# Designs tried in a protein design run: peptides against a protein of PDB entry 3PUK. Part 76

Target 1, 227 residues: chain A of PDB entry 3PUK
Amino acid sequence: ERGLKSVVWRKIKTAVFDDCRKEGEWKIMLLDEFTTKLLSSCCKMTDLLEEGITVIENIYKNREPVRQMKALYFISPTPKSVDCFLRDFGSKSEKKYKAAYIYFTDFCPDSLFNKIKASCSKSIRRCKEINISFIPQESQVYTLDVPDAFYYCYSPDPSNASRKEVVMEAMAEQIVTVCATLDENPGVRYKSKPLDNASKLAQLVEKKLEDYYKIDEKGLIKGKTQS

## One batch from the design tools (peptide; made by RFdiffusion4, then SolubleMPNN)

Design b2_p8_8_s2 (from b2_p8_8, 7 letters changed)
Fold by OpenDDE base, seed 3:
Order: C-alpha cells, then sequence, then structure tokens
Structure b2_p8_8_s2 (fold): chain B 227 residues (1-227), chain A 8 residues (1-8)
C-alpha cells in the first residue's frame, strides 16, 4: 500500500526491528500511550509477530518479570515513560528483563538521557532516536498528540503565554518528523488572521527544518523541495 | 511540496 501509514511502518521496521533483530530471538515490546496509538495506526499484531515480538505490554502498568527475555522499549522521550523504564532496570536484583533496546520517537533531552545512562547503562544494548512523533490517520492525514494544545493556543489568559510557547515548539517538532519521514523539506503555507498562531508555528517549523537538514545523518544539506 | 497550516 502506498500512503503515509506504509511509509511510517517501513521506517519503523528499518529503524527499530531490523536494528535489534537476532535470528531466533523473541522480544517483549513495551509501549507508552503515544506509541500504542502509532503502531495501532500503521500495523497489526500479526506484523509485530513477524518482526519477532511475542508480547506487547503497556509501560505504565505493573508487569510480571520475564527475566530470560530481552525487552524492546518503543517510547516517547518523556519523564513518565523514562521513569517507568528506570523502574524496570534500576535495581540489579529486580530487573524485569534480560536487557533493553530503547527507541525514542523523538529527540531525547540530555537530562533524561543522562539519567538513563547513570542508572541503567549496563542493561542497555541500544538507545536510538527514530524521529516519528506523529500518528498517520490516512494517506495524507496525520495527527499530533500534544496535550492541551487547543487550550493553550487559544487561551486569552496572559499567564498561559509560556505554556503556549512550549506547546508550539512541541507541535513544530512533530511536524518536522512528518517531513523527515517523507524525506521532504517543504515550504510552509498558513493563514495569518485572525490570530498569529499559524504564523508563529510556521516560523518554528521552518527553523527546525533548517536545523534538521543541516545536521542530517548523511552530512548533506537538503535544499527546499520544489513544488 | 508545501505544508498547509491554514486549518489552524
Amino acid sequence: as target 1 above (227 residues)
Amino acid sequence: MELDLKKL
């Protein structure tokens, strides 16, 4: 199938499953709220079985240890998800799994990364960022799972200004992951009135696109995609 | 390609 869902699935297969694949080895996969929605949008349980996943577990729930199996964490780089991971591996005597492979959906802040490194480095076989922080809905439709985005973007309360900026940054980052997934560096169109929200978001997206493609893994500067 | 944010 040609569409955004298939592109996302192919990227996940390459960046996550192929990266940690070992012949004959089964893994437990741990998901958070976002990655549960993400995978549900672009694959089936049968697809995950073919990739060597035996069981899917919610990272936020209490789980029984399976100490003989390795765990694949496909999670958002949030304090909540990271804290749940740390609870699984923080104690030498209480490790839930044999080892961990960690794949973050977006850039992991240094503060969270350092916290993981300090506590659980010996248990981690892989730690990578795959830059997929959106949910494909249809061939050309995606959603951003940004909590309270509507409220902060349209709140008339000046006290919400700082929170609005944080939300706008998060939205811009997620939009960049869409472009990166499609291997595109687009121009951005927006409506300037009645509010400046769209203008501000467009500026953030353009800046982040520029930064992303300057530091691309290939060391190549990608120009703007022609229409 | 152009990204259209007009629906915000």
Scores: peptide ipSAE 0.038, ipTM 0.594, DockQ to the pose 0.026
Fold by OpenDDE base, seed 2:
Structure b2_p8_8_s2 (fold): chain B 227 residues (1-227), chain A 8 residues (1-8)
Amino acid sequence: as target 1 above (227 residues)
Amino acid sequence: MELDLKKL
């Protein structure tokens, strides 16, 4: 069985690097906080060099223009990351790179997509979503990068109820991307005591799995896996 | 396959 890290790397290689590959072309890669952690978990710098990446830059930092090179943005679909991208390409006179390939780690809301389209559509060569919103740690272990997840899930403060729901939904979405990456539609097991957090999360995961696999990329319905 | 949330 191939470890989770290898599966994730293979998916990124196919969905991102192979998709934008041009023979003899080097690119600058822009990462945010999440994708930095993601790539660090499943590949080495040597692997990225082999995929035609010459330099890795943090999207949040001020960077010098390299106008002769194309940029590969592998970023989360957040307002923060999108705003940083728009700073690079939003102005015709201030373009930092020759063109952009954009790959989002998850579903990009129409509001963010439309913002990009309105500002810099002519600079974009590719804009795709890849469903990888988790960090592989070991062959069977992954982490979810959800801010304050522990606090909101286990806080006894009733004022955190709304935030807890948001966090639970985010966690469920990330778990679904694990299943999607593994091409699995599992049954979900949980312990209902002492808190109902696991039950709530399980229900959200089951619902989102159902929604995700109603129509797969091939237009087929995928039932629950038996393994 | 079963997803065990205890391992999350």
Scores: peptide ipSAE 0.033, ipTM 0.576, DockQ to the pose 0.027; fails the geometry check
Fold by OpenDDE base, seed 5:
Structure b2_p8_8_s2 (fold): chain B 227 residues (1-227), chain A 8 residues (1-8)
Amino acid sequence: as target 1 above (227 residues)
Amino acid sequence: MELDLKKL
């Protein structure tokens, strides 16, 4: 059985590094909090060097310009990460890098994408979504980096109901990226007791799986796989 | 999915 870490790395290699590879070209890679954790979970610095990455930088930090080098942004589609990217390319005189390749870990909302288009489209060579929004821990184990998920899912406070829904949606999206990474459309099983959280999450996952495979670039509705 | 930058 291919370990989940190896599958994730292979997908990143294919979807990100192979996609932007140019012979003899080195890039600076910009990571956010999530992608730092993600890459740390499935590769080593030596692996990144082999893929033409010379330096890894934190997108949230102030960085010195390296105007002669292209930058590879492997980031989450969040306002924070996008805003940091935009600061790097907001003006011609203030461009930190020669050009940008952007790879989002998940679906980029139109609002964020439009913001990018409006400000720095000419600096962008690639912009893709790769749909990996989970962290592989073991061969068959992954984690979801959803802040306060436990708190909101199990909060007895009714005022947290709306936030619980948001968290459930986020978790469902991430689970779908696992399935997509594995090229699977599983039947979702859950234990409903003592709370209905598992049932709700399962329903969201099922729905999002259906949506994902309906809009798949190949137009293939993948049947249910054995779970 | 490649975000269509040509619509840029």
Scores: peptide ipSAE 0.052, ipTM 0.691, DockQ to the pose 0.172
Fold by OpenDDE base, seed 1:
Structure b2_p8_8_s2 (fold): chain B 227 residues (1-227), chain A 8 residues (1-8)
Amino acid sequence: as target 1 above (227 residues)
Amino acid sequence: MELDLKKL
């Protein structure tokens, strides 16, 4: 299958599961709201079992310690998810798991990263960003999980302008992760009327694509995809 | 390749 779901799954498998794989080792996987949706869209529980995941837990819920097992955190780089992680490893006596592998769905701000580093560095075996911040729906269809996006983008209230900008930035970041997942650097087309939302989003996407593809993993500049 | 945001 060459659909977007399979591409996303393959990327997750390579970037997350293969990266932390140890023969004969089972892990507990911790998910947040977004990554629950993401994995549900592109894999089955049987797939996760094959990758050495024995149990899936919600990071936001109170969980019983399983101190003999390592935990795989596949989470969004949000204060909420990070704070939940920190609670799991805050003190030696309160550690819920043996160790942690952390994979963020997107860029983790330095403030959050430094908070993790300061408190839990000894418990962390991996900390990586995989840049998948969208939900694949079909072979060529995805959705952006941005709360209140519709409201802020189309609100007539000028007081929402700052929130609109935040939402637009978030959407642009997610779109860039789609492009990155597909290994594409597209040109962006938009409808300029009746609202400027599409224009603004396009500009943000173009800028972020430029920033993302300045230097690829091989140290090469990736130009625009031809078609 | 083109990304079309016309539906926004």
Scores: peptide ipSAE 0.034, ipTM 0.579, DockQ to the pose 0.027

Design b2_p8_8_s3 (from b2_p8_8, 6 letters changed)
Fold by OpenDDE base, seed 1:
Structure b2_p8_8_s3 (fold): chain B 227 residues (1-227), chain A 8 residues (1-8)
Amino acid sequence: as target 1 above (227 residues)
Amino acid sequence: MDLELKKL
């Protein structure tokens, strides 16, 4: 299957599961709201079992300690998810798991990263960003899980202007992760009327694409993908 | 390849 779901799954398998794989070792996987949706869209529980995941837990819920097992955190780089992680490893006596592997769905702000480093560095075996911040729906269809996007983008209230900008930035970042997942640097087209939302979003996407492919670890500037 | 953003 060459659909977007399979591409996403393959990327997760390579970037997350293969990266932390240890023969004969089972892990507990911790998910947040977004990653629950993400994994549900592109894999089955049987797939996760094959990758050495024995149990899936919600990071936001109170959980019983399983101190003999390592935990795989596949989470969004949000204050809420990070705070939940920190509670799991805050003190030596209160550690819920043996160790942690952390994989963020997107860029983790330095403020959050430093907070983790300061409190839990000894418990962390891996900390990586995998840049998948969208939900694949079909072979060529994805959704952006941005709360209140519709409201802020179309609100006639000028007081929502700042929120609109935040939402637009978030959507642009997510779109870039789609392109990154597909290994594409596309040209962006938009409809300019009746609202300027599409234009603004397109500009943000173009800028973020440029930034993303300039910093590619391989030092290669990826040009625009030919149509 | 072109990314087409439909109406927001």
Scores: peptide ipSAE 0.046, ipTM 0.690, DockQ to the pose 0.027; fails the geometry check
Fold by OpenDDE base, seed 5:
Structure b2_p8_8_s3 (fold): chain B 227 residues (1-227), chain A 8 residues (1-8)
Amino acid sequence: as target 1 above (227 residues)
Amino acid sequence: MDLELKKL
């Protein structure tokens, strides 16, 4: 299947599971709210078992230690998820797991990364960003799962202006991860009426696409996709 | 490919 779900799953398999795979090794996978939705949208539990995941746990919940097993953290780069991770490895004597592999769904801010590095670097085997911060719904449909996006984008209250900008930035970043997942650098079109929201978002997306492909690991500036 | 941002 060439649908968005299959593309996302394939990317996760390659970027996450293949990256940390060891023959005969089982891992516990820790998910947050977003990655739970993400994986639920593009794979089944049987698929995860095939990738060496024995148990899936919610990172926000209190969990019993399994000190003999390594943990795979597939999480959003948020303070909440990072703080939960840090609690699992904050004390040498009270580590919940043997070691950690961390895969962030998007760019991890330096502040969060440095916090991780300072507290539990010795426990971390991998720390990567995979740039999948959207949820595939259908073959050609995705959602961004941005809380209150509609409210802040369309609120007539001027006091929400700052929050609107934050939401727009977040959505733009997520849209870029869609493009990145598809290996596309599209032209961005929008309808400007009745509000300028689409225009603002388009400008943010365009800018972030430019930035993303300028700093791509290959150092290649990808031109606009003609399709 | 064009990305069209539509108001849903």
Scores: peptide ipSAE 0.031, ipTM 0.637, DockQ to the pose 0.027; fails the geometry check
Fold by OpenDDE base, seed 4:
Structure b2_p8_8_s3 (fold): chain B 227 residues (1-227), chain A 8 residues (1-8)
Amino acid sequence: as target 1 above (227 residues)
Amino acid sequence: MDLELKKL
């Protein structure tokens, strides 16, 4: 299967499961709301079992300790998800798991990263960003899973202007992760009417694509893809 | 390849 779902799953396998794999080791996987939807869109429970996951748990729920097992956190870089992680490992006496592997779906702000380092550094075996902040729906269709995006983009209330900008920035970042997942640097086209929302988003995406490929680990500026 | 933003 050559669709977007397969590409996403392959990237997760490589960036997450292969990275933390140890022979004969089973892990508990912790998911948040977004990553639950993400994995549900591109894999089955049987696939996760093959990758060494024995149990999937919701990070937001109160969970019983399994102190002999390591935990794989596949979560969004949000205060809510990070706070839940910190509750699992923040206390020396109350660690829920043996150790943690953390994989963020997108860029983790320094404030959150530093908070983790300050509290739980000794318990963390890996902490990486994998840059998949979208949900594949079909072979060529994805969603950004931003419930409030519609409201803020189309709100006539001027008081929402600042929030609209924040949402647009976040959406642009998510779109860049689609391009990164596909290893593409596309030209961006948009419909200019009736509102300027698409134009604004397109400009943000173009800028963020430029920034992303400038700072790529290879130090190579990827030109625009012509195909 | 072009990224087309049709709906926003």
Scores: peptide ipSAE 0.036, ipTM 0.658, DockQ to the pose 0.027; fails the geometry check
Fold by OpenDDE base, seed 2:
Structure b2_p8_8_s3 (fold): chain B 227 residues (1-227), chain A 8 residues (1-8)
Amino acid sequence: as target 1 above (227 residues)
Amino acid sequence: MDLELKKL
């Protein structure tokens, strides 16, 4: 049985590297905090070299232009990462790279997508969402890397209720990407006591799974995976 | 397959 790490790596290889591969072409890869952790969990630098990546750069850091090379952005659909991308291509004369391939780890909000489209559309060769927003730790273990999740889920302060909802929504979305990565549409089990947190999260996950699997890539409805 | 949410 191939562990979760190998499944994730295979998905990234197919969805990202194979999609933008050109024989003999090297690319610079730009990563954010999440994708740095993600790739570190499932591959080595040697693997990336084999996929045509010559250099890995942090998208948040100042970087020297390499105008003759194309850049592969593997980033989270956040305002911060998108703004850094836009700075790299903001002016025609000051483009850091020849062109961009953009792969988002999750659904990119229309607001961010429209911002990219309005400013940098001519520089973009690919823009795709790959739906991997978790970090594989072991063969059957993953983390969501949600800051302060514990605090907001278990805070007794009613003022944190709105933040708790946001965190639970984010966690549910990430869990759906795990299921999608495994090509599974599972039933969700939870403990109902002593707190309703697990129940709330389960309901969110079920709803989002239903939404995600309404129409598969073939235009078919994917039923629940039998246990 | 079932997804089990045990302890948050």
Scores: peptide ipSAE 0.031, ipTM 0.593, DockQ to the pose 0.027

Design b2_p8_8_s4 (from b2_p8_8, 6 letters changed)
Fold by OpenDDE base, seed 4:
Structure b2_p8_8_s4 (fold): chain B 227 residues (1-227), chain A 8 residues (1-8)
Amino acid sequence: as target 1 above (227 residues)
Amino acid sequence: MDFDLKKL
């Protein structure tokens, strides 16, 4: 299948499954709410079995230890998901799994990363960021899965202004991961009326795209992709 | 290029 779903699956396969693959080794995979939706959008359980995943578990639920198996955590870099991971490996006596591979969907803040390093570094075999913070819906359609985005972007309450900015920043970061996944540096088009939200978001995306490609290409900015 | 940051 040609489309955004297949591109996302291929990226996950390369960045996650191929990176931690060991011949003959099965893993338990731990997902959070976002990554459950993400994988459900771009693959089937049979695909995951082929990649060496025997069982999928929800990271937020209580789980029985399987101490002989390694765990693959594919999770968002949130305090909630990280805290659940830390409960699995933070105690020397109560490790749920043999070892961990961690793949974050986006940039993991230093505060969260430092918590992980301080508590369970010896149990971690890999810790990577794969920059996929969107859900492909169709060949050319994606969602950002930001529950409160609509509310804060369109709230008439001025007390929500700071929250609106935070949400706009997060959405811009997610859009950059779409562009990165497609290997494109597009020109951003937006409708300016009736609100300036689209203009603000476009400016944030443009800035973050510039920053992203400066980091990726050691100071080289990828030229704009022709639409 | 896909930017994959390895932290550990």
Scores: peptide ipSAE 0.011, ipTM 0.552, DockQ to the pose 0.179
Fold by OpenDDE base, seed 5:
Order: C-alpha cells, then sequence, then structure tokens
Structure b2_p8_8_s4 (fold): chain B 227 residues (1-227), chain A 8 residues (1-8)
C-alpha cells in the first residue's frame, strides 16, 4: 500500500528498527507525546512486537528499571523529552536500562545534543535524526500537531507576533519532513487571501526545502517535483 | 480559489 501511513511506517522501520536490530534482542521503547501519536497513526502493537519491542513506556512517567534490557528512545528533540532521557541515565548506579538507542523525530539542536553527550554518552549506542515530524491521518492527509498554532497564527494581538513567527518556522520544518519522507521537492502552492499567513508559511517551506536538499547526505540538489 | 506558487 502506497498510502502516507505505510510510507511513514516503512521509514520508521528502516531508520529506527532495522538500524538498531540485533538478533534475539528485545528492547523497551520509550515514547513521548508526539511519537505516541505518530506510531499510533501508522502501526499496531503487533508490528512493534515483530520489530523486537517488548514493552512501550511513556518517557514522561516514572518507570521501573529494567537494567538487563536496552531501551529504544523514539522521541522529539525537546528539552522535556531530553531531560526525561537524561534522568534515566544520569547516574551509573541508577541507570534504568542497559543502554540507549536514541532516534529523534527532527533536527536536534546542538545545545540538547551537547547536553546528552556531556551527561551519558557512554550509555548511548545510537543517536540519529529521522526527520518525521508529522502525523499521517490518511493516504494523502497529515497533521503537524503544533500546539496553539491556530491561536498564534490568527491572533489579532500584536503581542503574539514573535510567537507566530516561531510557530510558522516550526510548521515549515515539519512540512519539510513530510516532503523528505516522500522524497519530494515540490513547488509550494498556497491561498494568498484573506491573510498572508499562507504565503509566509510557503516562503518558509520553500527556503527550508532548498536548505534541506542542499545539505542532504548525498550532496545532491533535488530538482523541483511537478506540482 | 486563488493560489500562488512559490519557486526558489
Amino acid sequence: as target 1 above (227 residues)
Amino acid sequence: MDFDLKKL
């Protein structure tokens, strides 16, 4: 099936599960709010079991240590999720798990990465960015799950202007991950009226797409896909 | 609906 859900699942399978797979090894998987929604949208528990996941845990909750098992962290690159991870490995004597594999849904800022590196690098077996920051809803529909995006984008209050920009940048980054997941570099089409929000977002997306494909591992600029 | 296309 070529639906967006299947594409997303296949990408996660390849980028996450296949990357850290070891024969006969079971892992505990730690999810945050976003990745819980993401996985729920594109797979079933049976699929995760087949990928060697024995238990799924919420990273924000207190969890019992399982020191003999490795943990797979599939999380967003947020201070909250990173801090929860760091608590699991902050002390040698208090490690909740044997080791960690970390997969971020998007670009991890250097500040967060350095914080991880400084605290628990010896416990980490993998740390990768997989660039999936959207939730597939249907074969051709996705959501960005940006908190309060509607409020900040459409608020008439000038005090929200700076927050609006931040939200638009975040949305643009997430849209780029959709394009990357589909291996597409589309032209961006938008409705220009009644507000300029769509045009601003489109410009951000186009710029970020250009940047993304310029720095892609292959060093190849992908041409524009037909609209 | 009026749509604009951005190209870089």
Scores: peptide ipSAE 0.000, ipTM 0.384, DockQ to the pose 0.021
Fold by OpenDDE base, seed 1:
Structure b2_p8_8_s4 (fold): chain B 227 residues (1-227), chain A 8 residues (1-8)
Amino acid sequence: as target 1 above (227 residues)
Amino acid sequence: MDFDLKKL
């Protein structure tokens, strides 16, 4: 299968499951709202079982401790998800799990990372960013999970201008993760009318693509993908 | 970026 779903699954399998795999070891997997949608879009429970996941739990819910098992956190780098993680490991006596593997769907801000490091570093075995912040729908179709995106993009209220900018930034970041997942550096095309939203988004995407491929661990500037 | 928490 060469569809976007299979590419996303393969990336998750390699970046997350293969990275923390230990023969004969089962893990509890903790998901947030976004990663629940993400995994539901590209895999089945049977696939997760094959990867050594015995139970999936929602990170936001109260959970019973399973102190003998390690936990795999596949979560968004949000204050809410991070705070839930910190509650699981914040005290030595109240640790819910034996240890943690953390995989963030996107760039984790230094403020959140430092908060984790300060509180729970001894409990963490892995902490990585995998850069998948979109939901694959079809072989060539994806969706962006940006709250209130429609409202802020199309609101005529000038007071929403700052929120519109935040939404545009979030959308651009998500689009860049699609390109990164596909290993492509495309040229961005947009329709400039009737609103400038598409132009603004395109410029943000282009800038972020440039930044992403400039920082690539291989020091190679990836040229634009020729269509 | 692989944050190796051991290198921090």
Scores: peptide ipSAE 0.014, ipTM 0.566, DockQ to the pose 0.188; fails the geometry check
Fold by OpenDDE base, seed 2:
Structure b2_p8_8_s4 (fold): chain B 227 residues (1-227), chain A 8 residues (1-8)
Amino acid sequence: as target 1 above (227 residues)
Amino acid sequence: MDFDLKKL
């Protein structure tokens, strides 16, 4: 059985690199904090070179223009990453790269998508969502990379209730991307006591799995996989 | 769902 890292790499290779590949064409790849961790967990620099990536750069840093090369943005659908992208293409005369391929790790909110569309649509050759919002650690272990999740989930302070909900939603979304990456629609099992956190998270995951698998790529309903 | 550029 291929470990989770291999499955993730294969998905990225197919969904990102194969999708934008052109023979003899090299690209600059722009990563954010999450996608840097993601790629570091499942591939090597040599693998990226084989996929036609000449240079990897951090999207948050100031970068010199390379106007003759196309850029591959593999980024999270966050305001910060999107704003950095927009700065790279905000001016026709000052665009940093020849064109952009954008691959989001998860669902891009309409507000961010519309902002991109309004400002630099002509510079974009591809824009896709690949639904990988977790870090594979081992063959059967992943992490969600949600800052302060532990604090908000277990804080006794009632003032953190709204933030706890946001964190739980984010965790549930990321868990669904694990299932999607594995092509699985599992039943969710949890320990209900002593705290209700696991129950709440399970309910969110189940709901989001239902939403995700309502219609598969073929327009069919994907049933629950046997666990 | 591959949201292809048809949404652009």
Scores: peptide ipSAE 0.010, ipTM 0.557, DockQ to the pose 0.217

## One batch from the design tools (peptide; made by RFdiffusion4, then SolubleMPNN)

Design b2_p9_3_s1 (from b2_p9_3 with S1M F9Y)
Fold by OpenDDE base, seed 1:
Structure b2_p9_3_s1 (fold): chain B 227 residues (1-227), chain A 9 residues (1-9)
Amino acid sequence: as target 1 above (227 residues)
Amino acid sequence: MYKLHNIDY
């Protein structure tokens, strides 16, 4: 299969499902809004069944305990998702699941990671960052799921300046995950006019690419991909 | 600077 969707699915299969696979073991999978969209874009329910997932649930919704089964959390490293995870394992008597496998779509902040470690480390079997924070739409098209990105990037209101920076940082991080998924370290080109948004975003992406490939999974520094 | 986290128990 060709295209970005197949690349993303292959990466998820390798980084998530193969990593936590146990023969004959079924898991409940917990998704957030982003990962729901992500998986829906690149696989079918039948594919997930083949990977040992029996049930998919939304992490933000109330769920009945299934204490005999392990849970696979494929979630964004957000306070909201982490808090929902922690509630599932916060009390020994009220654990929703037998154990947890956690896969974050992006780099997990140290604060959130430490919170997880302090609260329920004994319930966790695996915790990894897989760095896929974009939605593949077509073979060569992806989208960034950043709320209000358009509004803040193009807001004429100076009071939104700080929010604009946050949004641009988030977008840059997502773009880096695209590059990482494609195993590319590209030079970034941009159009500077009429607004400096493209320039700012490009600079953020370049900086984050440099940071990412300095500490890649292989501990190697990947040079720039020539255009 | 990015930092990778990995827990394997």
Scores: peptide ipSAE 0.047, ipTM 0.713, DockQ to the pose 0.841
Fold by OpenDDE base, seed 2:
Structure b2_p9_3_s1 (fold): chain B 227 residues (1-227), chain A 9 residues (1-9)
Amino acid sequence: as target 1 above (227 residues)
Amino acid sequence: MYKLHNIDY
């Protein structure tokens, strides 16, 4: 099937599972709320077993140590997820797992990345950022899963202006990950009326696309694709 | 500017 779900799964397989694959090695996979939804949308448990995942755990829940196994963290680059990761490796005596592979769904802020490096670098075998911050629903449909996005975008209350900007930025970043997943640099079209929300979001997306493709993983500038 | 972080040990 050539749907968005299959594209997302193939990207995850290549960027995450193939990258940390070791023959005969089983891993525990740690997910957050977003990555749980993401994987549930594009794969089955049997698929994960084939990729060497024996157990899936929620990163926010209390978990029993399995010190002989390595852990694969597929998580969003949030303070909450990072703090949970750091707790798993906080002390030598209290390490929950043998070592960690970390894959972030999006760009990890330098502050969080530096916090990880300073605390548990010796426990990390791999840390990478992958650009998948959306949930594929159908072959050509995705969701961003941004809490309260509708409320803040359409709230008439001026006190929500700052929150609206934050939400718009987050949405724009996620849309860029869709484009990155599809390997496309599209032109953005929007309707400016009756509200300027679409225009603002489009401008943010365009700017972020430009920034993304100026320094892609391959160092190649990708021109605009025909949409 | 997106700076990809990579740690490989």
Scores: peptide ipSAE 0.048, ipTM 0.718, DockQ to the pose 0.747
Fold by OpenDDE base, seed 3:
Structure b2_p9_3_s1 (fold): chain B 227 residues (1-227), chain A 9 residues (1-9)
Amino acid sequence: as target 1 above (227 residues)
Amino acid sequence: MYKLHNIDY
């Protein structure tokens, strides 16, 4: 299968499951709302079982401790998800799981990362950023799942200007993860009228693509993909 | 600015 869903699944398999795999070890997987949608779009429960996942839990719901098992957190780098993770390891006596593997769908802000490091470092075996913050819908279609994006981008109320910028930044970051997943550095095309939203978003994407490929672990500057 | 974080214990 050559579709976007297959590419996403292969990336998750390599970056998450192969990275934390131990022979004969089963893990509990913790998901947030976004990663639940993401995995549901690109894999089946049987696929997760084959990767050593015995149970899937929602990170926001109350859960019973399983202290003998390690937990795999595949979550968005949000305050809400991080706070739920931290609660699972808050006190030595109240730890819900034996240890944690953390995989973020996008870049984790330094503030959140430092909060994790300060509170739960001894319980963490892995913490990595996977950079898949989009949902594949079809072979060539994806969604960003940015709350209220439509409202803030097209609101006529000037008081929403700051929120519009935040939303556009978030969308641009997610688009970069699509490009990264496809190993592409494309030129961005947009329609300039009637609003400048598309132009602003395009500029943000171009800038973030440049920043992303400058930091790539391989230290290789990837040129623009010819289209 | 993008920053990759990695913890391996």
Scores: peptide ipSAE 0.048, ipTM 0.720, DockQ to the pose 0.837; fails the geometry check
Fold by OpenDDE base, seed 5:
Structure b2_p9_3_s1 (fold): chain B 227 residues (1-227), chain A 9 residues (1-9)
Amino acid sequence: as target 1 above (227 residues)
Amino acid sequence: MYKLHNIDY
């Protein structure tokens, strides 16, 4: 299958499951809201079982300790998700799991990364960013999980200007992960009217693409993909 | 700037 869903699944298999695979080892997988949607869009429970996942848990919910098993955290690099992770490993006596593999859907801010490193580095076996921050809907369709994006982008209220910028940045970051997943460095086309939103977003995407492909996951510089 | 964070223990 050549659809976006299959590409995403293959990338997750390679970047996450193959990366932390140990023969005969089962893991508990912890998901947040976004990664729950992401995985549900591109795989089945049977697929996860084949990858050595025995149980899927929501990172935000209270969970019983399973101290003999390692945990795979596939989560967004948000303060909320990171704080939940840190609580699972707060003290030696209170550890919920044997050890952790952490895979972030996008770039993890240094502040959050340092917080993790300072608190529970000894419990971590792997920490990696995989750059998949979009949800594949169809073979050629994806969605961005940016709450209130429509509201902030199109609200006539000038008080929303700062929030609009934050939303635009988030959208641009997610679009870059689409490009990264497809291994593409495209030129960005947009309609300039009636609002400048598309232009602003395009500029942000282009800038972030440039930054990403200066030092991509392979350490290579990728030229622009021909249109 | 995208900085990849890798911890391998």
Scores: peptide ipSAE 0.046, ipTM 0.710, DockQ to the pose 0.760

